# Ledger of designs, part 71: peptides against a protein of PDB entry 2ODG

Target 1, 89 residues: chain A of PDB entry 2ODG
Amino acid sequence: MTTSQKHRDFVAEPMGEKPVGSLAGIGEVLGKKLEERGFDKAYVVLGQFLVLKKDEDLFREWLKDTCGANAKQSRDCFGCLREWCDAFL

## One batch from the design tools (peptide; made by RFdiffusion4, then SolubleMPNN)

Design b2_p23_2_s2 (from b2_p23_2, 12 letters changed)
Fold by OpenDDE base, seed 3:
Structure b2_p23_2_s2 (fold): chain B 89 residues (1-89), chain A 23 residues (1-23)
Amino acid sequence: as target 1 above (89 residues)
Amino acid sequence: MEEEIEKLLREELEKLLKKREER
């Protein structure tokens, strides 16, 4: 599967204060739901990803339960964070 | 175990959000 430009833009640089909606797979709808639950920045979701030991199944299930992400959205978001960590963590 | 982890994390987050709203 090919990655999106959104994915490439995110993994190319330190995430800093980027909003949660900058994560691949997180569109306007999912972004708003995450913000409502206190996940307003990408680094907050990164924190959750790290607490879950970077486990794909745990993270994708959490994302589904938290904001209603479908399989593609959770896959894209997981891949985005994994590749960002590979580059910068 | 997966369900329990998700539950605990959600509960802790809800407590923090409640405290923020009370400030």
Scores: peptide ipSAE 0.029, ipTM 0.529, DockQ to the pose 0.058
Fold by OpenDDE base, seed 4:
Structure b2_p23_2_s2 (fold): chain B 89 residues (1-89), chain A 23 residues (1-23)
Amino acid sequence: as target 1 above (89 residues)
Amino acid sequence: MEEEIEKLLREELEKLLKKREER
């Protein structure tokens, strides 16, 4: 499966203070829900990803339960963070 | 079992975030 330009843009550089909505799979609706739950920055979601020890099933389930992400959205977001970590962690 | 672990971690994080907001 091919990645989006949004994914490629995110994994190409340090995430710094990028908003949560910069993550692949996270649009306006999901981003707002995440922000309301305290996940306002991409690096906060990265923190959760790392606390879950990069486990795909745990992270995707968390994302679904937290903001209502569907299977594709959670897959895209997971892949985005995984590949970012491969490059910068 | 995995769902229970995930729920616990989420709840703990939410508690920490709430404490920060109350400062």
Scores: peptide ipSAE 0.041, ipTM 0.550, DockQ to the pose 0.113
Fold by OpenDDE base, seed 5:
Structure b2_p23_2_s2 (fold): chain B 89 residues (1-89), chain A 23 residues (1-23)
Amino acid sequence: as target 1 above (89 residues)
Amino acid sequence: MEEEIEKLLREELEKLLKKREER
């Protein structure tokens, strides 16, 4: 499996104040839904990822239930956060 | 187990959002 340019752009630098939509797998539709639930920044989703102890199944299920992410979207988002953490945490 | 965790986390988030609205 190959990563997207969006993934590579995200994992290449500190997260800062990047919007939630900057995460791989999170497009306009999912981004809006996450923002409506209070997840407006990527670091808020990172917080959730860390609270779930970086567990893939728990995080991907949470993302599906929270914004309706499909399997690919949740996989891409999980991979994005995992690799960002490997680089910066 | 996953559903229980998700429920608890959503409840906590809703509480925090409510507090923000009060500011």
Scores: peptide ipSAE 0.036, ipTM 0.540, DockQ to the pose 0.056
Fold by OpenDDE base, seed 2:
Structure b2_p23_2_s2 (fold): chain B 89 residues (1-89), chain A 23 residues (1-23)
Amino acid sequence: as target 1 above (89 residues)
Amino acid sequence: MEEEIEKLLREELEKLLKKREER
């Protein structure tokens, strides 16, 4: 499988204060929904990812339930965070 | 059970954010 440029841009550097919409799979629509739930920064979603012990099924289900992410969006977001953690954590 | 816990965590976060905005 290939990754998007958005994925590559995110995993290439520390995330710092990047907005939640910087995550692969998270567009304007999903980003706004996440922000409404208090997940305004990428690092807040990272926190959830880590609390779920990096479990793919749990995280993707959480993302679906929280912002309505479809299978592709949740896969992209999970992969983005997993690879970021592999590089920087 | 996992879904229930995650829902509770989101709700608690929303409560904390609301409290902060009211300060």
Scores: peptide ipSAE 0.044, ipTM 0.540, DockQ to the pose 0.054

Design b2_p23_2_s3 (from b2_p23_2, 13 letters changed)
Fold by OpenDDE base, seed 5:
Structure b2_p23_2_s3 (fold): chain B 89 residues (1-89), chain A 23 residues (1-23)
Amino acid sequence: as target 1 above (89 residues)
Amino acid sequence: EEEEVEKLLQEELEKLLRKRELR
C-alpha cells in the first residue's frame, strides 16, 4: 500500500500549528469531530499518540472511538504520526 | 490551557483503558 500525498506533505516538515485535518486519514468529517473533542491541532493528536506510547492498537482504537475513524483512516493517521515522529523526534 | 489539555488527554486515556478492561 502506498502513502497519500497528504501523508507525504505532513511528514515532510515540522508540524507547527497545522490543523487536525492536516493529518492523513483525517478528512473534514473526522476533523470536525476531533475539534469538538478539543483536538483542534495536529499536535494535540500527536500528544495523544505519544501518551499512548505510539501503540498502534491503542491509538487506532482511540481514534475510532473518538471520531468514528474506519480502519483505513486510523491506519493512515497512525502511519502519518509514526513517520512524522521518526523524522522529527 | 496546558492543564486543560493534560486533563483532556488523561481522560481520553482513562476512557480507552476502561473500555479494554470491560472487554
Scores: peptide ipSAE 0.305, ipTM 0.794, DockQ to the pose 0.796
Fold by OpenDDE base, seed 3:
Parts: sequence; structure tokens; C-alpha cells
Structure b2_p23_2_s3 (fold): chain B 89 residues (1-89), chain A 23 residues (1-23)
Amino acid sequence: as target 1 above (89 residues)
Amino acid sequence: EEEEVEKLLQEELEKLLRKRELR
């Protein structure tokens, strides 16, 4: 599987104040649902990712439960955060 | 604000834990 340009754009630089919708796998629909739950910034989702100790199964299940992400969307989002952390943590 | 974020993450974690215990 290849990564998207959206993924590459996100992992290329510090995330700063980027909105949650900047994460790979998080489109407008999922982004709005995450924002409604208080996850308005990408770094808040990063916080959840880190609290879950970067566990893929836990994070992807959480994302599915929280915003209805499908398998591809949760995979893309997880991979995006993992690779960002590899570069910047 | 910080307390609100902490509360949010704690609640989300607890939801996951409860779900796992039901399985």
C-alpha cells in the first residue's frame, strides 16, 4: 500500500495548530464528528494516540467508536500519527 | 482548558476500558 499526499504533507512538518481534518484518513465528515467530541486539533488526537501508548488496535478501535472511521480511515490516521512521531518525537 | 482536555481524554479511555471488559 502507498501513502496519500495528505499523509506526506502531514508528516513532513511539525503539526502545530493544524485542524483534526489535516490527519490522513480524516475527511470532512469524520473531522466534524471528532470536533463535536472535543478533538478540534490534530494534537488532541495525538494526545489520545500517546495515552494509548501508540497501540494500533486500541487507537483504531477508539477512532471507529468515536467518529465511525472505517478500516482504511483508521489505518491511514494511525499510520499518519506513527510516522509523524517517528520524525518529531 | 487544561482540565477540560484531561477530563476528555480520561473519559475516552474509560469508555474503551469498559468496552473491553464487556468482551
Scores: peptide ipSAE 0.292, ipTM 0.786, DockQ to the pose 0.770
Fold by OpenDDE base, seed 2:
Parts: C-alpha cells; sequence; structure tokens
Structure b2_p23_2_s3 (fold): chain B 89 residues (1-89), chain A 23 residues (1-23)
C-alpha cells in the first residue's frame, strides 16, 4: 500500500511534542475530538497504542470509539504508529 | 501530569475491555 506524505513526515523523525493532528489519518476533526478526550499530543496516542500492546484490532476499535475514525483513518493512524515504533523503539 | 495520563489510558483500556466482554 502507498503511504501519504503526512505518514512519511511523521515516521521520519522523533515525534517529540508533535500535536495529535500530526498523525497520519488524524485530521482537524478527529484531532479536536482526541484533544477533547485528553489526547493532545501524538505521544499520548502512542501511549494508548503501546498499552494495547500494538494490537491493530484493539487500537483501531478504540480510535473509532474515541473520535469516530473510519476504517481508512484508523488504518492510517495505526500504520503510522507501527512504523514509527519500528524505527525508534 | 503522569498520574493524569496513567488514569486516562487505564480508563480507555477498561472501557474497551468491558465493551468486548459485553459482546
Amino acid sequence: as target 1 above (89 residues)
Amino acid sequence: EEEEVEKLLQEELEKLLRKRELR
């Protein structure tokens, strides 16, 4: 599958203090909803990803339930975090 | 802040687990 430039930009470097909206699949709409739930930084979503032990089904279900992400958005976000972890963890 | 983040992630995990148990 082809990745977006947003995905490539995120996985290319340490995420540091990047906002939640910097994650692939997370636009302004989903980002605002995540921020309202306390997920203001990308690393907080990374925390949830790791707590769920990188389980794709669990994470994507969580993301859908939390911010209303559709299948593509949750797939893109999961893939973004997975590849970032492969590079930096 | 660490405690708040831990609480947040724990609550989100528990909600997801409860949802699975009810299915």
Scores: peptide ipSAE 0.299, ipTM 0.791, DockQ to the pose 0.847
Fold by OpenDDE base, seed 1:
Structure b2_p23_2_s3 (fold): chain B 89 residues (1-89), chain A 23 residues (1-23)
Amino acid sequence: as target 1 above (89 residues)
Amino acid sequence: EEEEVEKLLQEELEKLLRKRELR
């Protein structure tokens, strides 16, 4: 599968203080919902991803339940975090 | 601040676990 430029931009450098909306698959609508739940930074979502031991099904289910992400959005977000971890963890 | 993040992640994990146990 091909990736978006947003994905490539995220996985290319350290995460730092990037907002949650910088994650691939997370647009303005999903980003606002995540922020309302306390996931204001991308690294907080990374924390949840790691607590779930990088399990794709668990993470994507969580993302759907938390912000209403569809299959495409949750897949893009999961792939973004997975590839970032491969490069920086 | 660290405690708040830890609490958040714990609650989100427990929510998923409860959901799976009820299936």
Scores: peptide ipSAE 0.306, ipTM 0.795, DockQ to the pose 0.844

Design b2_p23_2_s4 (from b2_p23_2, 10 letters changed)
Fold by OpenDDE base, seed 2:
Structure b2_p23_2_s4 (fold): chain B 89 residues (1-89), chain A 23 residues (1-23)
Amino acid sequence: as target 1 above (89 residues)
Amino acid sequence: MEKEVEELLKRALEELLERRRKR
């Protein structure tokens, strides 16, 4: 599958203190909703991803329920975190 | 800050357990 430049930029380096909105699939709208729920940094969403044991269905469902992500947004975000973990975790 | 982190972890675990139960 083709990835976005945003995805490539995120998976290319340690995420450090990057905001939640730096994740692929997470734009301004979803980012604000996540921040309102306490997920202000990308590494906090990574934490949830890891607690869910990297399960795609669980994570994408969680993201949908938490911020209203659609299928593409949740897929992009999941893929972004999965590939980042493959490289750095 | 500690309390906020504890609440976040608590919610994460509760969500995991609840979703597992529903699957």
Scores: peptide ipSAE 0.031, ipTM 0.547, DockQ to the pose 0.386
Fold by OpenDDE base, seed 1:
Structure b2_p23_2_s4 (fold): chain B 89 residues (1-89), chain A 23 residues (1-23)
Amino acid sequence: as target 1 above (89 residues)
Amino acid sequence: MEKEVEELLKRALEELLERRRKR
């Protein structure tokens, strides 16, 4: 699968305090919904990803239910976190 | 702030457990 520049930018460096909207697949609409639910930083979503044991189906389903992410958005977000973890965790 | 984190973690765990039971 071809990744976006947004994905590449995210996985290239430590996450730090990056906002949730920095995650691939998370645009302004989804980002605002996540922020309203307490997921204001990318590392909070990372936390959920890790709690779900990096399970793709569980995470993507959670993301869909939490912010209304579609299949592409959830896939992009999952891939972004997976590759970041491969590099830094 | 701390209470918000606690509630977030609680919800995350509950959602995980519920999803596992339904799968």
Scores: peptide ipSAE 0.032, ipTM 0.554, DockQ to the pose 0.385
Fold by OpenDDE base, seed 4:
Structure b2_p23_2_s4 (fold): chain B 89 residues (1-89), chain A 23 residues (1-23)
Amino acid sequence: as target 1 above (89 residues)
Amino acid sequence: MEKEVEELLKRALEELLERRRKR
């Protein structure tokens, strides 16, 4: 599957203070739910991704349980963070 | 791996909560 422009924009540059909603797969609804759980910045979700040892199944399950992400949303978000890490970590 | 991850997350959460209590 091809990536979205949102994905490409995110993985192209340092994350900085980007909001959680800048992550691929995370729209307004999921973003608000993540913010309510303390994940207000993309780098906080990155932290969770790293603590989970970059494991796809664990991260996608966590995202589903935390904000109700569906399979596509969790896959897009995981891919976004994985490729960002490949470029910058 | 699951148990190891769970322990890591538990420790991270405990540390976060402790820091919050001290703020």
Scores: peptide ipSAE 0.027, ipTM 0.515, DockQ to the pose 0.114
Fold by OpenDDE base, seed 3:
Structure b2_p23_2_s4 (fold): chain B 89 residues (1-89), chain A 23 residues (1-23)
Amino acid sequence: as target 1 above (89 residues)
Amino acid sequence: MEKEVEELLKRALEELLERRRKR
């Protein structure tokens, strides 16, 4: 499968203060739910990703439970963070 | 602000520990 432009835009540069909605797979609906739970910035979700030791299953399940992400959304978000880390971490 | 961050971290840790127990 190919990546989205949103994915490519995110992994192309340091994330800085980008909102959580900048992550691939995270639209307005999921973004608002994440913000309500305190995950307002992409780097906060990155923090969770790193605490989970970059484990795909753990992260995707966490995302599903936290904001209701479906399989595609959680896969896209995971892939986005993994590739960003490969480039910048 | 500090308490809000502490709550966030606490929940994240609790969720991690719960997932570990289920595996």
Scores: peptide ipSAE 0.028, ipTM 0.538, DockQ to the pose 0.371

Design b2_p23_3_s1 (from b2_p23_3, 13 letters changed)
Fold by OpenDDE base, seed 3:
Structure b2_p23_3_s1 (fold): chain B 89 residues (1-89), chain A 23 residues (1-23)
Amino acid sequence: as target 1 above (89 residues)
Amino acid sequence: MEEEERRREAREELEEELEELEE
């Protein structure tokens, strides 16, 4: 599968203080829902990804339950965090 | 899933795709 430009931009550099909406698969709607739950920065979602031990099924289920992400959105978000961790963690 | 839920998910996916194209 080919990745989006948004994915490539995110995995290319350290995460820093990037907003949650900078994650692939997280648009304006899902970003707002995550912010309302306290996940305002991408690194907070990264924290949850790590707490779930980078497990794809657990993370995608959590994302669906937390903000209502569909299968494509959760897959894109998971892939974005996985590749970022491979490069920088 | 309900038809309304499917419509919501489709809208959210389209909004995400639009955001990626505008960057």
Scores: peptide ipSAE 0.167, ipTM 0.652, DockQ to the pose 0.029
Fold by OpenDDE base, seed 2:
Structure b2_p23_3_s1 (fold): chain B 89 residues (1-89), chain A 23 residues (1-23)
Amino acid sequence: as target 1 above (89 residues)
Amino acid sequence: MEEEERRREAREELEEELEELEE
């Protein structure tokens, strides 16, 4: 499957202080829900991704339970963090 | 450059909307 431009932009450079909404699969609705739960920055979601040991099923389940992400959104977000880690971690 | 920047911003907004709407 092809990636979005949003994905490509995110994985191209260090994450820094990018908001949670900069993650692929995380739009305005999911972004606001994540922010309300304390996940205001992309690096906070990265932290959860790492705590779950980069496990796809666990992360996607967590994202679904936390903000109501559907299958595509959770897949895109997972892929975004996986590829960012491969490049910068 | 202004047109390209505007097109990029519009595309990013559209991609975010699609990510929210698609299953």
Scores: peptide ipSAE 0.155, ipTM 0.628, DockQ to the pose 0.026
Fold by OpenDDE base, seed 5:
Structure b2_p23_3_s1 (fold): chain B 89 residues (1-89), chain A 23 residues (1-23)
Amino acid sequence: as target 1 above (89 residues)
Amino acid sequence: MEEEERRREAREELEEELEELEE
């Protein structure tokens, strides 16, 4: 599967204080919805990803339920966090 | 380098728009 430039940019460096919208699969619409739910930073979503023990199905389901992410968006976001963790965690 | 950075930024914006359109 081909990754986006957004994905590559995110996984290339420590995420620091990057906004939630920096995650692959999270555009302006989903980003705003996540922010409204308290997920304003990418590291907050990372926290949820880790709480779910990096389980793909659980995370993607959570993301769908939380912000209405479709299958591609949740897959991209999951992949983004997984690869970031592989590099930096 | 400045042009490359502008191109990168434009691509990122376009990718975000595409992600939104896929909703």
Scores: peptide ipSAE 0.155, ipTM 0.637, DockQ to the pose 0.025
Fold by OpenDDE base, seed 4:
Parts: sequence; C-alpha cells; structure tokens
Structure b2_p23_3_s1 (fold): chain B 89 residues (1-89), chain A 23 residues (1-23)
Amino acid sequence: as target 1 above (89 residues)
Amino acid sequence: MEEEERRREAREELEEELEELEE
C-alpha cells in the first residue's frame, strides 16, 4: 500500500505544534472528536502512542474507542506516527 | 441502534472524503 501525501508531509519534518488533524487518517470529523477529548495537538496523540509502547493493536483500539476511527484511519494514523518516530525519535 | 450505526457509517464516509481532499 502506498502512503498519502498527508502522511509524507507529516513524517518529513518535526511535528512541532501541528494540530491533531495533520496526522494521516485524521480528518476534520475525527480531529474535532480528538480535540474535544483533549488531544488538540499531534504531539499529544504521539504521547499516547508512546505510553502504549508503540503497540499497534493497543493504539488502534484506543483511537477507535476515542474518536470512532475505522480500520483504515487507525492504520494510517499508526503508520504515520511510527514512521515519524523512526525518523525523529 | 440502526440510527446510531447509520450515523457512524455516514461520519466514516465523510471523514474519508475529507482526508482525500487534504491530500
């Protein structure tokens, strides 16, 4: 499977203060739901990803439970964070 | 339950369309 341009843009540079909606798989609908739960920045979701020890199943389940992400959205978001960590962490 | 499922599916479709527009 090929990655989206959104994925490539995110993993190309430090995330800084990027909003949660800059994550691959997180559009306007999921982004708003995450923001309402206190995950307003991409780095807050990164924090959760790291707390879950980068476990794919745990993270994707958490994302589904938190904002209603489907399998593709959670996969894309997980892959985005994993590759970002490989580059910058 | 059927209405909630329909709303979930509609939101998922909308989210996917928005993601594609962001590419």
Scores: peptide ipSAE 0.152, ipTM 0.638, DockQ to the pose 0.032

Design b2_p23_3_s2 (from b2_p23_3, 14 letters changed)
Fold by OpenDDE base, seed 2:
Structure b2_p23_3_s2 (fold): chain B 89 residues (1-89), chain A 23 residues (1-23)
Amino acid sequence: as target 1 above (89 residues)
Amino acid sequence: MEEERRREEARRRLEEELEELEE
């Protein structure tokens, strides 16, 4: 499957202070749920991604448990962070 | 140019909505 425009926009530049909702797979609904859990910025989710040592299964399961992300949403979010890290970390 | 900008903004919003709904 090809990446979304949202994915391409996120991985194209340093994330800085971008909101959590700027992550691919994280729309308004999931974004609000993440914010309520203390993940208000994309870099906070990045932190969790790194703490989980970039493990896809662990991260996607965490995202599902934290905000109710489905398989596609968690895949898109994981891929977004992975490619961002490949470019900027 | 203005119509194109509006179309791009609308497309981006629709893409975000699809990310919420798709499995």
Scores: peptide ipSAE 0.189, ipTM 0.620, DockQ to the pose 0.025
Fold by OpenDDE base, seed 3:
Structure b2_p23_3_s2 (fold): chain B 89 residues (1-89), chain A 23 residues (1-23)
Amino acid sequence: as target 1 above (89 residues)
Amino acid sequence: MEEERRREEARRRLEEELEELEE
């Protein structure tokens, strides 16, 4: 599996106040849907990822149900958060 | 101001790359 440049950019540094749309797999469409649900920052989605105990299946299903992410988008977002946590948490 | 514009341009490029990869 190859990663996107968006993934590499996100996992390279502390996320700080980065918007939700900075997450790999989250474009303009999914980002707006997440913001409407109260997930305006990447760290809010990180919070959900941690509440789900970093479980891939639970997180990807949550993301699908919350914003309509497809399998690739949810996989990319999960992988992005997992690798960020491995580096900075 | 300039940093914000650079960030917006970078986000736009990344969104375009993602759209291509999502197909």
Scores: peptide ipSAE 0.188, ipTM 0.641, DockQ to the pose 0.032
Fold by OpenDDE base, seed 4:
Structure b2_p23_3_s2 (fold): chain B 89 residues (1-89), chain A 23 residues (1-23)
Amino acid sequence: as target 1 above (89 residues)
Amino acid sequence: MEEERRREEARRRLEEELEELEE
């Protein structure tokens, strides 16, 4: 499997104040749903990822339950955050 | 160089459109 350009763009630099929609696997629809739940910035989702101890199954299930992400979207989002953490955390 | 940049920009747009269609 090859990563998307969106993934590569996100993991290339510190995320700063990037919106939640900058995460791989998070488009406009999922992004709006996450924002409505208080996850307006990518770093807020990062916080949840870290609270779940970077566990893939727990995070992907949480993302599905929170915004309705499908398997691909949750996988892409998880991979995006994991690789970002490997580079910057 | 400019042609490669245009291809990368087009690819990015297509990836964003595909992501929206998968929601």
Scores: peptide ipSAE 0.166, ipTM 0.616, DockQ to the pose 0.021
Fold by OpenDDE base, seed 5:
Structure b2_p23_3_s2 (fold): chain B 89 residues (1-89), chain A 23 residues (1-23)
Amino acid sequence: as target 1 above (89 residues)
Amino acid sequence: MEEERRREEARRRLEEELEELEE
């Protein structure tokens, strides 16, 4: 699978205080919806990813239900967090 | 150097918009 530059930029370094919109698959529209639900930082979404035990189906369904992410957006976001965790967690 | 930074920022914004619109 080919990744975006946004994905590569996110997985290359510790996420620190990066906004939720820095996650691959999360643009301006989805980012605002996540922020309205209290997910203003990428690490808050990471927290949810970990609570769901890194399960792809559970996470992607949660993301869809929370902000209306489509299949590609949820896949890209999941892959972004998975690879970041493999490198830094 | 400044022009390159502006191009990178524009590319990033375009990529985010594509991520929002792609199926």
Scores: peptide ipSAE 0.194, ipTM 0.628, DockQ to the pose 0.027

Design b2_p23_3_s3 (from b2_p23_3, 15 letters changed)
Fold by OpenDDE base, seed 2:
Structure b2_p23_3_s3 (fold): chain B 89 residues (1-89), chain A 23 residues (1-23)
Amino acid sequence: as target 1 above (89 residues)
Amino acid sequence: MEEEERRRRAREELEEELEKLEE
């Protein structure tokens, strides 16, 4: 299985001040919902990912509950953050 | 490599369609 170009772009460089919508699986719709909940930057979602101890089930369930992400979107977002952490943490 | 590129494009299009359904 191949990843999206959006995934590759995100995991290739430091996160910096990238908006939440730069995460794989998070487009305009989910991005706006996350921003309304206070997750305006990708690093804020990263923080939640780390607080949940990088647990896939917990993170994907949280993302679903927070912005209504479906199974594919939550999987892509989780994979994006996991691979970013493997490269930069 | 050609097959992987086709799969990548198909996935990106699917992601866009999924977001449209949430509106």
Scores: peptide ipSAE 0.190, ipTM 0.672, DockQ to the pose 0.021
Fold by OpenDDE base, seed 1:
Structure b2_p23_3_s3 (fold): chain B 89 residues (1-89), chain A 23 residues (1-23)
Amino acid sequence: as target 1 above (89 residues)
Amino acid sequence: MEEEERRRRAREELEEELEKLEE
């Protein structure tokens, strides 16, 4: 499947202090909602991803419930974190 | 411009807008 440029940019380098909005599938609207819930940095969402043991269904459901992500947004965000972990974790 | 081509271009513009919103 084709990935976005945003995905490629995220998985290409260490996460550092990147904002939550740098995650694929997370735009301004979802980013603000995540920030309001305490997920201001991408690494905080990574933490949740790891706590859920990298389970796609659990993570995508969590993301939907937390910020209202649709199926594509949750899929893109999950794929972004999965590939980042494969490269750097 | 044919109606079918106008419809195609309109769909392409909407797809681009959606892609930007989803980032």
Scores: peptide ipSAE 0.101, ipTM 0.561, DockQ to the pose 0.016
Fold by OpenDDE base, seed 4:
Structure b2_p23_3_s3 (fold): chain B 89 residues (1-89), chain A 23 residues (1-23)
Amino acid sequence: as target 1 above (89 residues)
Amino acid sequence: MEEEERRRRAREELEEELEKLEE
């Protein structure tokens, strides 16, 4: 499967202070829901991803339960963080 | 190759729009 430009933009550089909405699969609606839960920055979601030991099923389930992400959104977000980690961790 | 690249770009744009629409 091909990735979106949003994915490529995110994995191309250190995420720094990027908002949670910069993650692939996370638009305005999910981003706002995540922010309301305390996940205002992409690196906070990265933290959760790492706490879950990069487990795809656990992370995608968490994302679904936290903000209502569907299967595609959670997959895109997971892939975005996985590839970012491969490049920068 | 040019047609495949055009299709790829169109799909990427659609995926980005779907990502924004979400629900």
Scores: peptide ipSAE 0.179, ipTM 0.653, DockQ to the pose 0.019
Fold by OpenDDE base, seed 3:
Structure b2_p23_3_s3 (fold): chain B 89 residues (1-89), chain A 23 residues (1-23)
Amino acid sequence: as target 1 above (89 residues)
Amino acid sequence: MEEEERRRRAREELEEELEKLEE
């Protein structure tokens, strides 16, 4: 339930051109895997999040299948995008 | 620095390091 500083930094401002690795739960390893799949920017992952209609189970499963994110990483990434959307959409 | 605040920050930094390691 506790968020990281990385989460707080991401949700505090428009994401603009931030790299995918700026998302909470997405470190260097997952970030590179996402980039290899065409998800080089955080807003591309946001797009997928929105296409999945912000569904937590669908998004977290997609993230797991796409880059091998574990439960903690997918939860953190989902929460990061959800809270960003709450603030800016 | 308040001890509780110091411990909180240390934990947050550790969580970020663990996220980067992606273990």
Scores: peptide ipSAE 0.161, ipTM 0.630, DockQ to the pose 0.019

